# Designs tried in a protein design run: peptides against a protein of PDB entry 4PN1. Part 6

Target 1, 261 residues: chain A of PDB entry 4PN1
Amino acid sequence: KIEMNFLNKPIVPDTTKVISNFLTHYLITEPVEHVEIEAKLGTLIDLETQNRFEFPVMNETILNPEFNLRTRFESDMTASEHKYLNEFLNQAFRDSQKPGRLPFAYKHTKQVDLFYETEDNSRDKIRVSKNQSDNQVLACVKKRRVADLFLYCPNDAFDIRISISDELPVSMPSGNQQPSLTRLKDRVGYVHQEIKIDLTKTTQNDPVYDTTERHELEVEFGNIADLRDRAQKAKDGMEAPLFRRVQLFMDNVRILRREHS

## One batch from the design tools (peptide; made by RFdiffusion4, then SolubleMPNN)

Design b1_p25_4_s4
Fold by OpenDDE base, seed 4:
Structure b1_p25_4_s4 (fold): chain B 261 residues (1-261), chain A 25 residues (1-25)
Amino acid sequence: as target 1 above (261 residues)
Amino acid sequence: DELKEKLEKEQKELEELLEKKAYAE
């Protein structure tokens, strides 16, 4: 028989607690109605050096959002890194189809995102997403970034941004309105235990900066209702279900950020 | 290989303990 520790009680990593509290705030305390919670792989850039941020820590560290560290987060990677992760996830998908495993679900989506200005001149734009093949409307939302939590990961290829967003469903823009921006998205989606992992190649035509291509990997909570329920239970004094779910989420993130070409 | 299996078993047991505690709270 094995015990967890000398008290034989579960101990939750501090990182899990901090993230759980962060999520609980926007799920329960000041609830975002149409919340999206995702982690993106990328790089914290030091605005002074324009190189990867360096902080005097030796492991995964949540940065305090109350301090301006003069950084920016670049949610991008090289094509080769993106390809490597794709191959890695493909292998993980294949392995999960074997007996005794919980299988991945897989979906490949090509969509076009059309961005429209709002009448109130809000910084938030209306995004209309359509399937590239048949122009069927997939979504029409006004997405607002509510909060970010940054993890500096000195031992890994990528840093992490966890973002809380509000994706408010809105009516389609008027027929006479033209999009201010158009993006093509080629997305490969993997779902395992309701955790979504998306590899996205985004192509954007910019009148000033020419055509740009971005490669992103994001990990998202696929069942917000369940997560909100867990967060509510946590507020009511039962934290374990939330901690478990956050731990699962973060373990997946940790696996991915360690992989590089 | 044997060590790996042992470690995996131990990890699973710990996870089960954690789960048991979670539902008990």
Scores: peptide ipSAE 0.000, ipTM 0.300, DockQ to the pose 0.028
Fold by OpenDDE base, seed 2:
Structure b1_p25_4_s4 (fold): chain B 261 residues (1-261), chain A 25 residues (1-25)
Amino acid sequence: as target 1 above (261 residues)
Amino acid sequence: DELKEKLEKEQKELEELLEKKAYAE
């Protein structure tokens, strides 16, 4: 008989613990009411070299936010990389439909996001999302970035940003208001075990960043209520359910960030 | 001290840019 270790008990990797604690803080300790939790694939860029960040570590590493590492995160990839990931996920979708597997769900959405300034000149903009096909309103929210956690992944194609956001539902802007920014989104969405994986092509004329098109891959917790429940249990001393969910999330992220053409 | 101030300024500018990006997302 083989035992898993000298205690013959499961252990939890540091990455799982750190992320779990990070999530617990914004789910339970200082709860974000309309929380969105997602990981984006991208690249940590060294501000000095404008190349991918090089840190003296050899594996997946959560960066300490207390240090000024002189980096920016580019949540973008090439069209080729994006296409490859789409094909990869399509195959994963097909394979998951086989007997004995848990199936993916699939959805293709084209929407337009209209951004409006607030009357109080706050930095928070109102985002109205509509379907491109029928102009049906999908959402009207103020999105606020609450916190970020960056993972440097030197052995993989992409680095990771885990973001906590607050998406507050708000009333529609006045009919006489004009949007300050318009964004077109072409999103292919996959859902597996309540983990959402979105491939998004975004087209916009951004006066600040001068970015007309982006290709993004996002991994999101699809069941926040369940996650919050798990986080509460963790806060109360039962950490295993949260660790398991975070592990699932991160394993999916790890699979995706390793794939490249 | 000059380096520290420079780094703090740059960090603040970066944070502001990131916030602007976040609010536009």
Scores: peptide ipSAE 0.007, ipTM 0.315, DockQ to the pose 0.040
Fold by OpenDDE base, seed 5:
Structure b1_p25_4_s4 (fold): chain B 261 residues (1-261), chain A 25 residues (1-25)
Amino acid sequence: as target 1 above (261 residues)
Amino acid sequence: DELKEKLEKEQKELEELLEKKAYAE
């Protein structure tokens, strides 16, 4: 007979605890009402060297936001990397359709995002999302970035940014307003166990950017209500459900960030 | 261009697969 450990009980990785606490704060302690929680694959860039950040650690490490590490996060990846991930997820999708597995859901969306300045000239812009095919309005939101948590992943192709955002539904801009920015999004979405994985090709005509096209992969909690419930239970002393959900989320992220051609 | 075409093809195949599964269920 083999036991898991000397307590014969599951153990929670420290990373899971840290992330769980981070999420709990913005779900329960200082709750964000229309919260979006996502992880993006990208690269931590050292502002001084303009190369990938190097930290004296050997594995996945959550960076302490209280310290200024003089880094920026680039969520873009190469077209080849994006293609590889798409192929990888396609295969995962196919495999999940087999008997005995929990299937992926799949959705392909092409939309245009129109960004409008707010009347109060706030930093937050209003985003109107429309379907490219029929120009149907999909959403009109004011997105506010609330917090970020960065994971340095020296052994993997990508670093990770976990972000908390508030996507507040707002009224449509007035007809006389012109968008300050237009962004085309070609998004391939995969959902497995209410974890959303999106591959997005973004085309933006902005002279400020070196490239007009970006390739991003994001992993999002698809059931915020459930997550909030789990977080509340965690605050009440029952942490296991939250830990399990965060572990699932992070395992999916870890799978993806390790994949490269 | 080539990458886009390949991706679109793969996406279409996946959508078809999903539809087939949906109808079979």
Scores: peptide ipSAE 0.019, ipTM 0.449, DockQ to the pose 0.013
Fold by OpenDDE base, seed 1:
Structure b1_p25_4_s4 (fold): chain B 261 residues (1-261), chain A 25 residues (1-25)
Amino acid sequence: as target 1 above (261 residues)
Amino acid sequence: DELKEKLEKEQKELEELLEKKAYAE
């Protein structure tokens, strides 16, 4: 008795299209081999005022990267905000275990990240991640930030940075090399429908930073192969699967960025 | 410190819940 619209067909929000195109570029057009795609909650800071950036829009807006807005993105949040999000996700986890729902998976990890300079003295550092409990090497990668897409969200607690990164597996640094930086990570991970949500507390002792502890929330595509397949289909003219996946991802992000203590 | 302890307890409860779910299936 009711229809979605005068075409009675789903309509794709412009935001979904823009993000989908952005992802397709780095999945298919100029493919990143070891791609990581994540959204981080944070705050766009105006470099001039050092306050949250003010853009003349009234809702979620993808910022055009062609414009230098003189901003920086701070992915840190307060401990209170982080705790609230953790409690929120805990409840979501519990609710998802009920009959008729798709369950969350849950994992708690504690790791140490050791950063080493590269032999070519590139800006990118080698990160060796070890399990804090047994010192087992979990990963050794050189992570390169490929691209960012920023969403200004004036009505929500957080702005969003969607990042494309290349996590290239590399050999362990030479035994005579000392890490330039060490970082402790306490990570609580939630996975729902192959979307990963991580709450991370990072501790590092760096005299350059005023704070030694950061609190971050990131949302990541947990199945890159599937996403790449969807992106390829989109390039081939079938966009719906990609749009649906991006919509799911963004809806999860939208839920989280609205939560605040 | 107290907040950390509370968080750890909650996390443990979630892990236990996950384990129970795994056995039930």
Scores: peptide ipSAE 0.022, ipTM 0.410, DockQ to the pose 0.013

## One batch from the design tools (peptide; made by RFdiffusion4, then SolubleMPNN)

Design b1_p27_7_s1
Fold by OpenDDE base, seed 3:
Structure b1_p27_7_s1 (fold): chain B 261 residues (1-261), chain A 27 residues (1-27)
Amino acid sequence: as target 1 above (261 residues)
Amino acid sequence: SYYEELSKLFLSEEEKEELEELEEELE
């Protein structure tokens, strides 16, 4: 007979614990009301060198936010990388439709985001999202970034930013206001076990600067209510459900960040 | 594999049973 270890009990990786505690803080301890929790693939850039940051570690490492590392995170990839990931996810989608598997859900959305300045000139802008085809309003929110957690991944194509945001529903801007910024978004979304994976191509037209395109991949917790419930249980001493959900989330992120063209 | 065994550490008993059933179907 083989046992797991000398206690014959499962051991949770430290990464899972750290992330779980981070999420619990903003779900339960200081709860964000309209919370969005997502991981973006990108690159940690050293502000001094303008190259990818080099940290003296050999594997996936959560960076301590208390240290000023003089870095920025670029949530972008090349068009070829983005295309490769799209093809990869399409294949994963197809494979998941086979008997015995849990199927992916798939959605393709084209939207326009209109950004408006607030009356008080606050840093947070109002975002109105509309469907490109029929101009139907999908959402009107004021998004506030609450916290970030960065993972340096020296062995993978991408680093990771996990972000906590508050998406506050707000009333539509007055009809006399003009948007300060307009973005077109072409999004392909995949959902598996309530984890959302979005590939987004963003086009921004600047009257002064050339049209810029960004290619992003995001992984998001699709069931916040369930996650909050799990976090509450964890706070009450039952940590296993939260750890399992965080592990699932991170495994999906790990799969994606290892893929590159 | 090592990673398969590692994954099993984080599964509930119900999830382990489901995984075993899936493995049997692939054989």
Scores: peptide ipSAE 0.014, ipTM 0.443, DockQ to the pose 0.020
Fold by OpenDDE base, seed 2:
Structure b1_p27_7_s1 (fold): chain B 261 residues (1-261), chain A 27 residues (1-27)
Amino acid sequence: as target 1 above (261 residues)
Amino acid sequence: SYYEELSKLFLSEEEKEELEELEEELE
């Protein structure tokens, strides 16, 4: 007979605990009302070398936010990497449709994001999202970045930024106001067990700068209410449901960050 | 600061209490 360990009980990875605590803080302790929680694939860049940062660690590690490591996070990837991930997810989608599996949902959307300055000259801009096909308003929000947690992944193609954002619904800007920035988004979305995986190609037209194109992959918690409930239970001493959900989220992230052409 | 608050999330409850006591002593 073989047991899991000398207690014969499941052990939660330390990474899962740390991330769970991070999420619990912004879900329960200092709750963000309209919270968005996402992980972006990207690269931690050393500001001195302009190359990927090299930390003295050999595996996935959460960076301590107390330390200014003189890094920036670049959420962009190459078109070829983005295409590879798209093909990979398409195959995963197909495989999930087989009997005995939980199926992916798939959605392709094209939207335009219009950014407007606020009357109070705050750094936060109002974002109006519209469907490109019929120009219908999808959302009007003021998004504020609340917190970031960075994972350095030396053995994988990408590092990870987990972000907490507040997406406050706001009224439409006045009709006479011109957008300060316009972004076109071509998004392919996959949903599995309420975890959202989005591949996004963003085209930004800047009147001063040349048109820039960005390729991003993000993983998002699709059911915030459930996650908040799990976080509350964790705060009350029952941590297992939260740990399981965070583990699922992170496993999906780990799968994706390892894939490259 | 933002980073100081985030750092507290990595501490045990005991460590948080110790930090609070230390902060009170420094004030």
Scores: peptide ipSAE 0.000, ipTM 0.276, DockQ to the pose 0.128
Fold by OpenDDE base, seed 5:
Structure b1_p27_7_s1 (fold): chain B 261 residues (1-261), chain A 27 residues (1-27)
Amino acid sequence: as target 1 above (261 residues)
Amino acid sequence: SYYEELSKLFLSEEEKEELEELEEELE
C-alpha cells in the first residue's frame, strides 16, 4: 500500500494557493459583480531590452505585484505559434470524443467589436460585439481591468497573465456616436470541463496605420458561479474544492504554454 | 506518471475512481 505522504493527505502547491487567494479576493472579499477571469499566453518583456525578461528563477513563478519589475506583458504570439496551438487543440478535441473521455465542445465565432468612448471620459470604453454574419448584437459591455497576476515561466514558450476584469453590461451607445475603434475577431473556442480555451485572431484596421493582426490564446473560467461558490467555501475553511478547480485551470494553462512549433 | 500521481492528489474520490477506470481501459 502506498500513501500520498507521511500525513497521507493531499498537499497543495504554493502556486495554487497564491492564485486561489488572488481569485478569492475578487470573488468574495471585494467581489467583482460581473467578473471575468482569464489567463493569457504571452511574454513578459523587459522594458530596457525589449526582449523577454530573464528573472533569477528556474520555474513557474508568480511575480509580486508590489515590485516594479520594469516589464510589460505582450499577449501576442506569432501566426505560426497560433497555428500550432490550433492544431494541437484540434487533436485534443478529437481525442476527447473517444469513449470514456469528457468531450470538448467547439465553437467558431466571427465577431466585430466596436469601441465607443464614454461620456465621462473614462478610460474604459464601451464595447459592442456583433456577429459578422448577421450583424446581430452579441454583447454591449464596459470592461474594466481590475487586477493582474503575472506568471514568469522560464521553461515554457509563454509567460502568463491572469486577469480579473469587470464586464459590466451597459446600454447601447447613442446612434449618433461613432466607434473610436473597430476590431474583427476570429475566435475558435474549446470548452472542456467548463474551462474555456480561445484562440483569437484579431484584425484592426486603422485608416492611418497599416492593418495589424494579433494572435492570442486565452484560458477562462467558464463557470464563475461555481468558482465563486468554491471561493466562499474556501473562506469558510473548506479550501479543497477551490484548490481543485484552480489546479485544473492551471494544468490546462501549463499544457498550452509548453506547446510551440 | 509522476504528474498523473500528483494530479490524483487533488481529485475527489469519485474523480479518482473515474480516472482509474479510464486508465484501466487504456492498459
Scores: peptide ipSAE 0.016, ipTM 0.455, DockQ to the pose 0.021
Fold by OpenDDE base, seed 4:
Formats: structure tokens, C-alpha cells, sequence
Structure b1_p27_7_s1 (fold): chain B 261 residues (1-261), chain A 27 residues (1-27)
């Protein structure tokens, strides 16, 4: 007979606890009403060296958000890396369609995001998202970044930013207002067990600067209501459901951040 | 795997049942 440890009880990884607590805070303690929770793949860059941040750790490490490390996070990757991840996810999608597996859902969307300044001169912009094909309004929101949690991943191709955002639905800007910024988004979305994985190509035209293209991969909790319920249960002393969901989320993130062309 | 078994300990009863069904289908 084999036991897990000398107590024969499961032990929650510290990473899972830290992330769970982070999420619980913004789901329950200081709740964000229209919360979006996502992880983006990217690179922590040392502002002094302009190279990838180098920290004296040998594995995945959550950085303390209260400490200014003089870093920036670049949520971008090369086109080749993005293509590789797309192919990887396509294969994962195909494999999941086999009997005995939980299937991925797949969606390809092309949208235009129009950004407008707010009347109160808030730093937060109003984003109007439209379908590129028929110009149907998909969403009109004021998105505010509430908090970030950074994971330094020295053994992987990418570092991770977990972000808490508030996507407040707002009324459409006045018809006379011009967008300050327009972005084209080509998004390939995969959903597995209510975890959303999006590969997004963003094109931004600037009259002064060359057209910029960004390649992003994000992993998002697809069922916020369920997550909030799990977080509430955790606050009430039942932590296991939340830990499981966070673990699932992070395992998917870990799979993806290890992949590169 | 060991990790899979550990993960099961944090699943709800419903999730455990679903996982068991999935595993049976994969055999």
C-alpha cells in the first residue's frame, strides 16, 4: 500500500493557494462586479537591461505585486510562435474530438475594437467591439485593469500575467464622437472544460507609426459565476472546489507556456 | 498517474464521477 505522505492527505501547492487567494479577493472580498480573469503569455522584461527579467529562482515563481521590480510585461510573441501554438491547439482540438475525450469547442472571430475617450476624462476608455463582417455591435464596455499577478517562468518560453479586469457595460458613445483608436482582432478561440484559450492577432493602424501587429495568447475562466461560487465556498471554509478549478486553469497555462517554435 | 490521483482528491463528487466515466471510456 502506498500513501501520499505521512499524513496520507493531499497537500495543496503553494502556487495554487496564492492564486486562489488572489482570485478570492477580487471575487468575494472586494468583489469586481463584471470581472474578467485571464492569463496572458508574454515576457517579463527588466527595464534596466531591456532583456527578459532574471530573478534568482529556478522554477515558476509568483512575484510579489507590492514590490516594484522595475519590470514591464510584454504580452506578445513572434508570428512563428503564435503559429506554432495555433497548430498545437488545432491538434489538441482534433484529439479531443475522439471518443472518450471531452471535446474542445472552436470559434473563429474577426472583430473591430473602437476605443473612445470617456466624458469624464477618465483614463479608462470605452471599447466598442463590432463584428467585421456585418458591423454588428458585440459589446460596449469600459474595461479597467484592477490587479495583476505575474509569474516568472525561467524554464519556459513565456512568463505569465494573470489579470483581474472590470468590464463595465456602458452606453454607446455619442454619434459625434470619433474613436481615438481602432484595432482589428482576428481571434481563434478554443474552449475546454469552460476554460477559454484565445489566440489573437491584433492589427493597429497608426498614422504616424507603421502598422503594428501583436500576437497574443490568453487563457480565461469561461464560467465566472461558477468561479465566484467556488470562491464563496472557499471563504466559507470549503476550499477544494476552488483549488481544483485554479489547478485546472494553471495546468492549461503551463502546457501552453512550454510550447514554442 | 500520481498527479491525477492527487487531483481527484480535490474534485467534487460530481467531478469525480465524470472523471471516472472519462477514464473508463479511454480504456
Amino acid sequence: as target 1 above (261 residues)
Amino acid sequence: SYYEELSKLFLSEEEKEELEELEEELE
Scores: peptide ipSAE 0.019, ipTM 0.489, DockQ to the pose 0.022

Design b1_p27_7_s3
Fold by OpenDDE base, seed 5:
Structure b1_p27_7_s3 (fold): chain B 261 residues (1-261), chain A 27 residues (1-27)
Amino acid sequence: as target 1 above (261 residues)
Amino acid sequence: SYYEKLSLLFLSEEEKKKLLEELLKKL
């Protein structure tokens, strides 16, 4: 007979606990109403060297947000890496359609994002998203970045930023207002067990950016209501459901960040 | 197949459709 451990009970990784607590804070303690929770693959850049930072750790490590580590996060990858991940996800999609598996869902979206300044320049921009094919308005939101949690992953191709955002639905800007920025977004979305995995190719003409295209991979909690419910239960002393959901999320992230062309 | 090695993101709509069809046929 084989047991999991000397208690024969599941053990929750510390990473799961830390992330769960982080999420619980913005789901329950100081709740964000229209919360978006996503992890982006990218690179923690040392501001001094402009290269990937080297922290004195040997595995996945959540960085303490209270410390200034003199880093920035670049949520980008090469076209080659992006293509590889897309191929990888295509294969995963196919495999998941087999009997006995839980299937992926797939969606391809091409949209244009128009950013508008608010009357108060101190406020977040309004984003109007339209379908590229018919120019239909998909969304009009004011997105506020609430918090970030960074994971340094020295053994993997990518580091991770987990972001809490508030996407407040707002009214359309005045018709006479011009967008300050226009962004084309080509997104391939995969959904598995209500975890969304998006590969996004963004084209932007901005003199600030040397590159016209960005390649991003995002992993998002697709069912916030369920997650909030789990977080509430955790706050009430039953942590297991939340831990399980966060573990699932993180395992998907871990799979993806290990892949490289 | 050739299509199996392609990215859905970098394919035309026609190619994407073909790829998806081929992927599903191999189930």
Scores: peptide ipSAE 0.000, ipTM 0.216, DockQ to the pose 0.010
Fold by OpenDDE base, seed 4:
Structure b1_p27_7_s3 (fold): chain B 261 residues (1-261), chain A 27 residues (1-27)
Amino acid sequence: as target 1 above (261 residues)
Amino acid sequence: SYYEKLSLLFLSEEEKKKLLEELLKKL
């Protein structure tokens, strides 16, 4: 007989608690109505050195947002890394189709994102997403970044940004309005247990940007309603369901950030 | 509560908005 510990009770990692609290805040305490919650793989860059940020820790660490570290987050990877992750996920997909496993769902999407300035000159742009094949409008939203939580991962190829965004559905911009920015997105999406994993190749036509092509990997909570319910329960004193869901999410993130070509 | 304590680690809605604005400028 094996026990989990000397109490024989499950223990919640501190990381899970912190993230759970972070999510609960924007799900329940100051609720974002059209919330998107995603983790992106990337690199914390020290603005002074322009190199990867160095923090005196030896493992995955949530950075205190109140501490000014003078960092930026680059949500990008090399084409080679992106390809490797794609192959990795493809294999994971195949393996999940085997008996006894919970299967991945897979979707390949090519879309165009058109960004429009708002009339109020707000920093938030209207994003119109269209399918590349038929130009059908997929979404028209004003996306506002609400909060970020950064994880420094010194042992892995990537650091993590967990972001809370508000994707407010809005009316289409005026037909006379020209987009300020156009992005092509080639996205392969994997869904496992309502956790979405997207590999996205983004091509930007704006020559003002230093990088015309980006390779991103994001992990997103696919069932916000369920997550919100879990968060509410956590606020009501039953934290376990939320912790379990966050743990699942983070485990997927951890798997991915460890992979490299 | 644990959540209340941790919530203090997070910015107010206004502060978050400002931070987001700053972050958006850097991204």
Scores: peptide ipSAE 0.034, ipTM 0.422, DockQ to the pose 0.198; fails the geometry check
Fold by OpenDDE base, seed 3:
Structure b1_p27_7_s3 (fold): chain B 261 residues (1-261), chain A 27 residues (1-27)
Amino acid sequence: as target 1 above (261 residues)
Amino acid sequence: SYYEKLSLLFLSEEEKKKLLEELLKKL
């Protein structure tokens, strides 16, 4: 007979605990009302070298936010990497349609995001999202970045930023207001077990630097209500449901960050 | 403890205050 360990009980990795506590803080302790929780693939850049940051660790490591490491996070990848991930996810989608599997859902969306300055000249802009085909308004929100948690991943193609955001629904800007910025988004979205995986090509015209294109991959918790419920249970002493959900989320992120062209 | 250390990173201001008070009582 084989046992899991000398206690014959499952254990939870430290990474799962730290992330779970991070999420619980902004779900329950100091709750964000319209919370969005996502992980973006990218690169931690050392501000001194402008190269990928090098930290003296040998595996996935959550960086302590209390330390100023003089880094920035670049949430971008090459077109080739993005294409590879798209093909990878397409194959995963196909495989998930087989009997005995839980299927992916797939959605392709093209939208335009219009950014407007607020009347009070606050740093947070109003974002109006419209469908490119019929110009139908999809959303009008004011997004505020609340917190970030960075994972340095020395063995993988990408580092990870987990972000907590507040997406406050707001009224449409006045008809006389012109957008300060316009972005075109081509997004392919995959959903598996309520975890959303989005590949996004973003194009924007910069009056100074010409047209810029970004290629992003994000992983998002698709059921915030369930996650909040799990976080509340964790606060009440039942941590297992939250840990399982965070583990699922992180395993998906880990799969994706290892893939590259 | 490990949990105490983890909790320090993501405590509310009120919780931090409470923890500080508890630490002061141990001194």
Scores: peptide ipSAE 0.034, ipTM 0.454, DockQ to the pose 0.525
Fold by OpenDDE base, seed 1:
Structure b1_p27_7_s3 (fold): chain B 261 residues (1-261), chain A 27 residues (1-27)
Amino acid sequence: as target 1 above (261 residues)
Amino acid sequence: SYYEKLSLLFLSEEEKKKLLEELLKKL
C-alpha cells in the first residue's frame, strides 16, 4: 500500500492558497459586481533593460504586488507560438471527444470592437462588440481593471498575469459618436470543465501604437457564480472546494505555458 | 448571467460532430 505522505492527506500548494485568497478578496470581501477573472500568457518586461525580467528564483513564483519591481506585462506572443498553441488545443479537443473523457466545447468567432470615449473623459472606454459577418451587436460594456497578480515563470516561455476586471453592461453610445479605436478580433475559444481558453488574433489601426497585430492566449473562469459560492464556503472555513477549482485552473495554465514551437 | 453568456460558446451535438470531423481531416 502506498500513501500520499506521512499524514495520508492531500497537500495544497502555496500558489493555490495565495491565488485563492486573492480571488476571495474580490469575490467576497470587496466584491466586484460583474467580475471577470482571467489569466493571460505573456512576458514580464524589466523597464530598465526592456528585456524579460530576471529575478533570483528557480521556479514559478507569485510576485508581491506591494513591491514595485519596475516591470510591465506584455500580453503577446509570436505568430508561430500562437499557431502551435492552436494546433495543440485542436489536438486536445479531438482527444477529449473519446469515450471516457470529458469533452471540450469549441467556438470560432470573428468580431469587431469599437471603443468610445465616455462623456466624463474617464480612462475607461465603452466597448461595442459586433459580429463581422452580419454586423450584429454582441455586447456593449465598460470594462474596468480592478487588480492584477503576476506570476514569474523562469522555466517556461511565458509569464502569467491574473486579472480581476469589472465588466459593466452599459447603454449604446449615441449614433453621432465616432469610435476612438477600432479593433478586429479573430478568436478561437475552447471550454473544458467550465474553464475557458481563448486564442485571439487582434488587428488594429492606431497611429499611436507601434503594434498593429497581437496574438494572445487567455484562460478564464467560466462559472463565476460557482466560484463565488466556493469562495464564500472558504470564508466560512471550508476551503477545499475553492482550492480544487483554483488548482484545476492553474494546472490548465501550466500546461499551456509549457508548450512551445 | 455570466455563465449563460459562456454557454453561447457551446455548439450543438451535430455541430460538434461536424467540427470534429473537420479537425480529424487535418491530421
Scores: peptide ipSAE 0.000, ipTM 0.219, DockQ to the pose 0.012; fails the geometry check

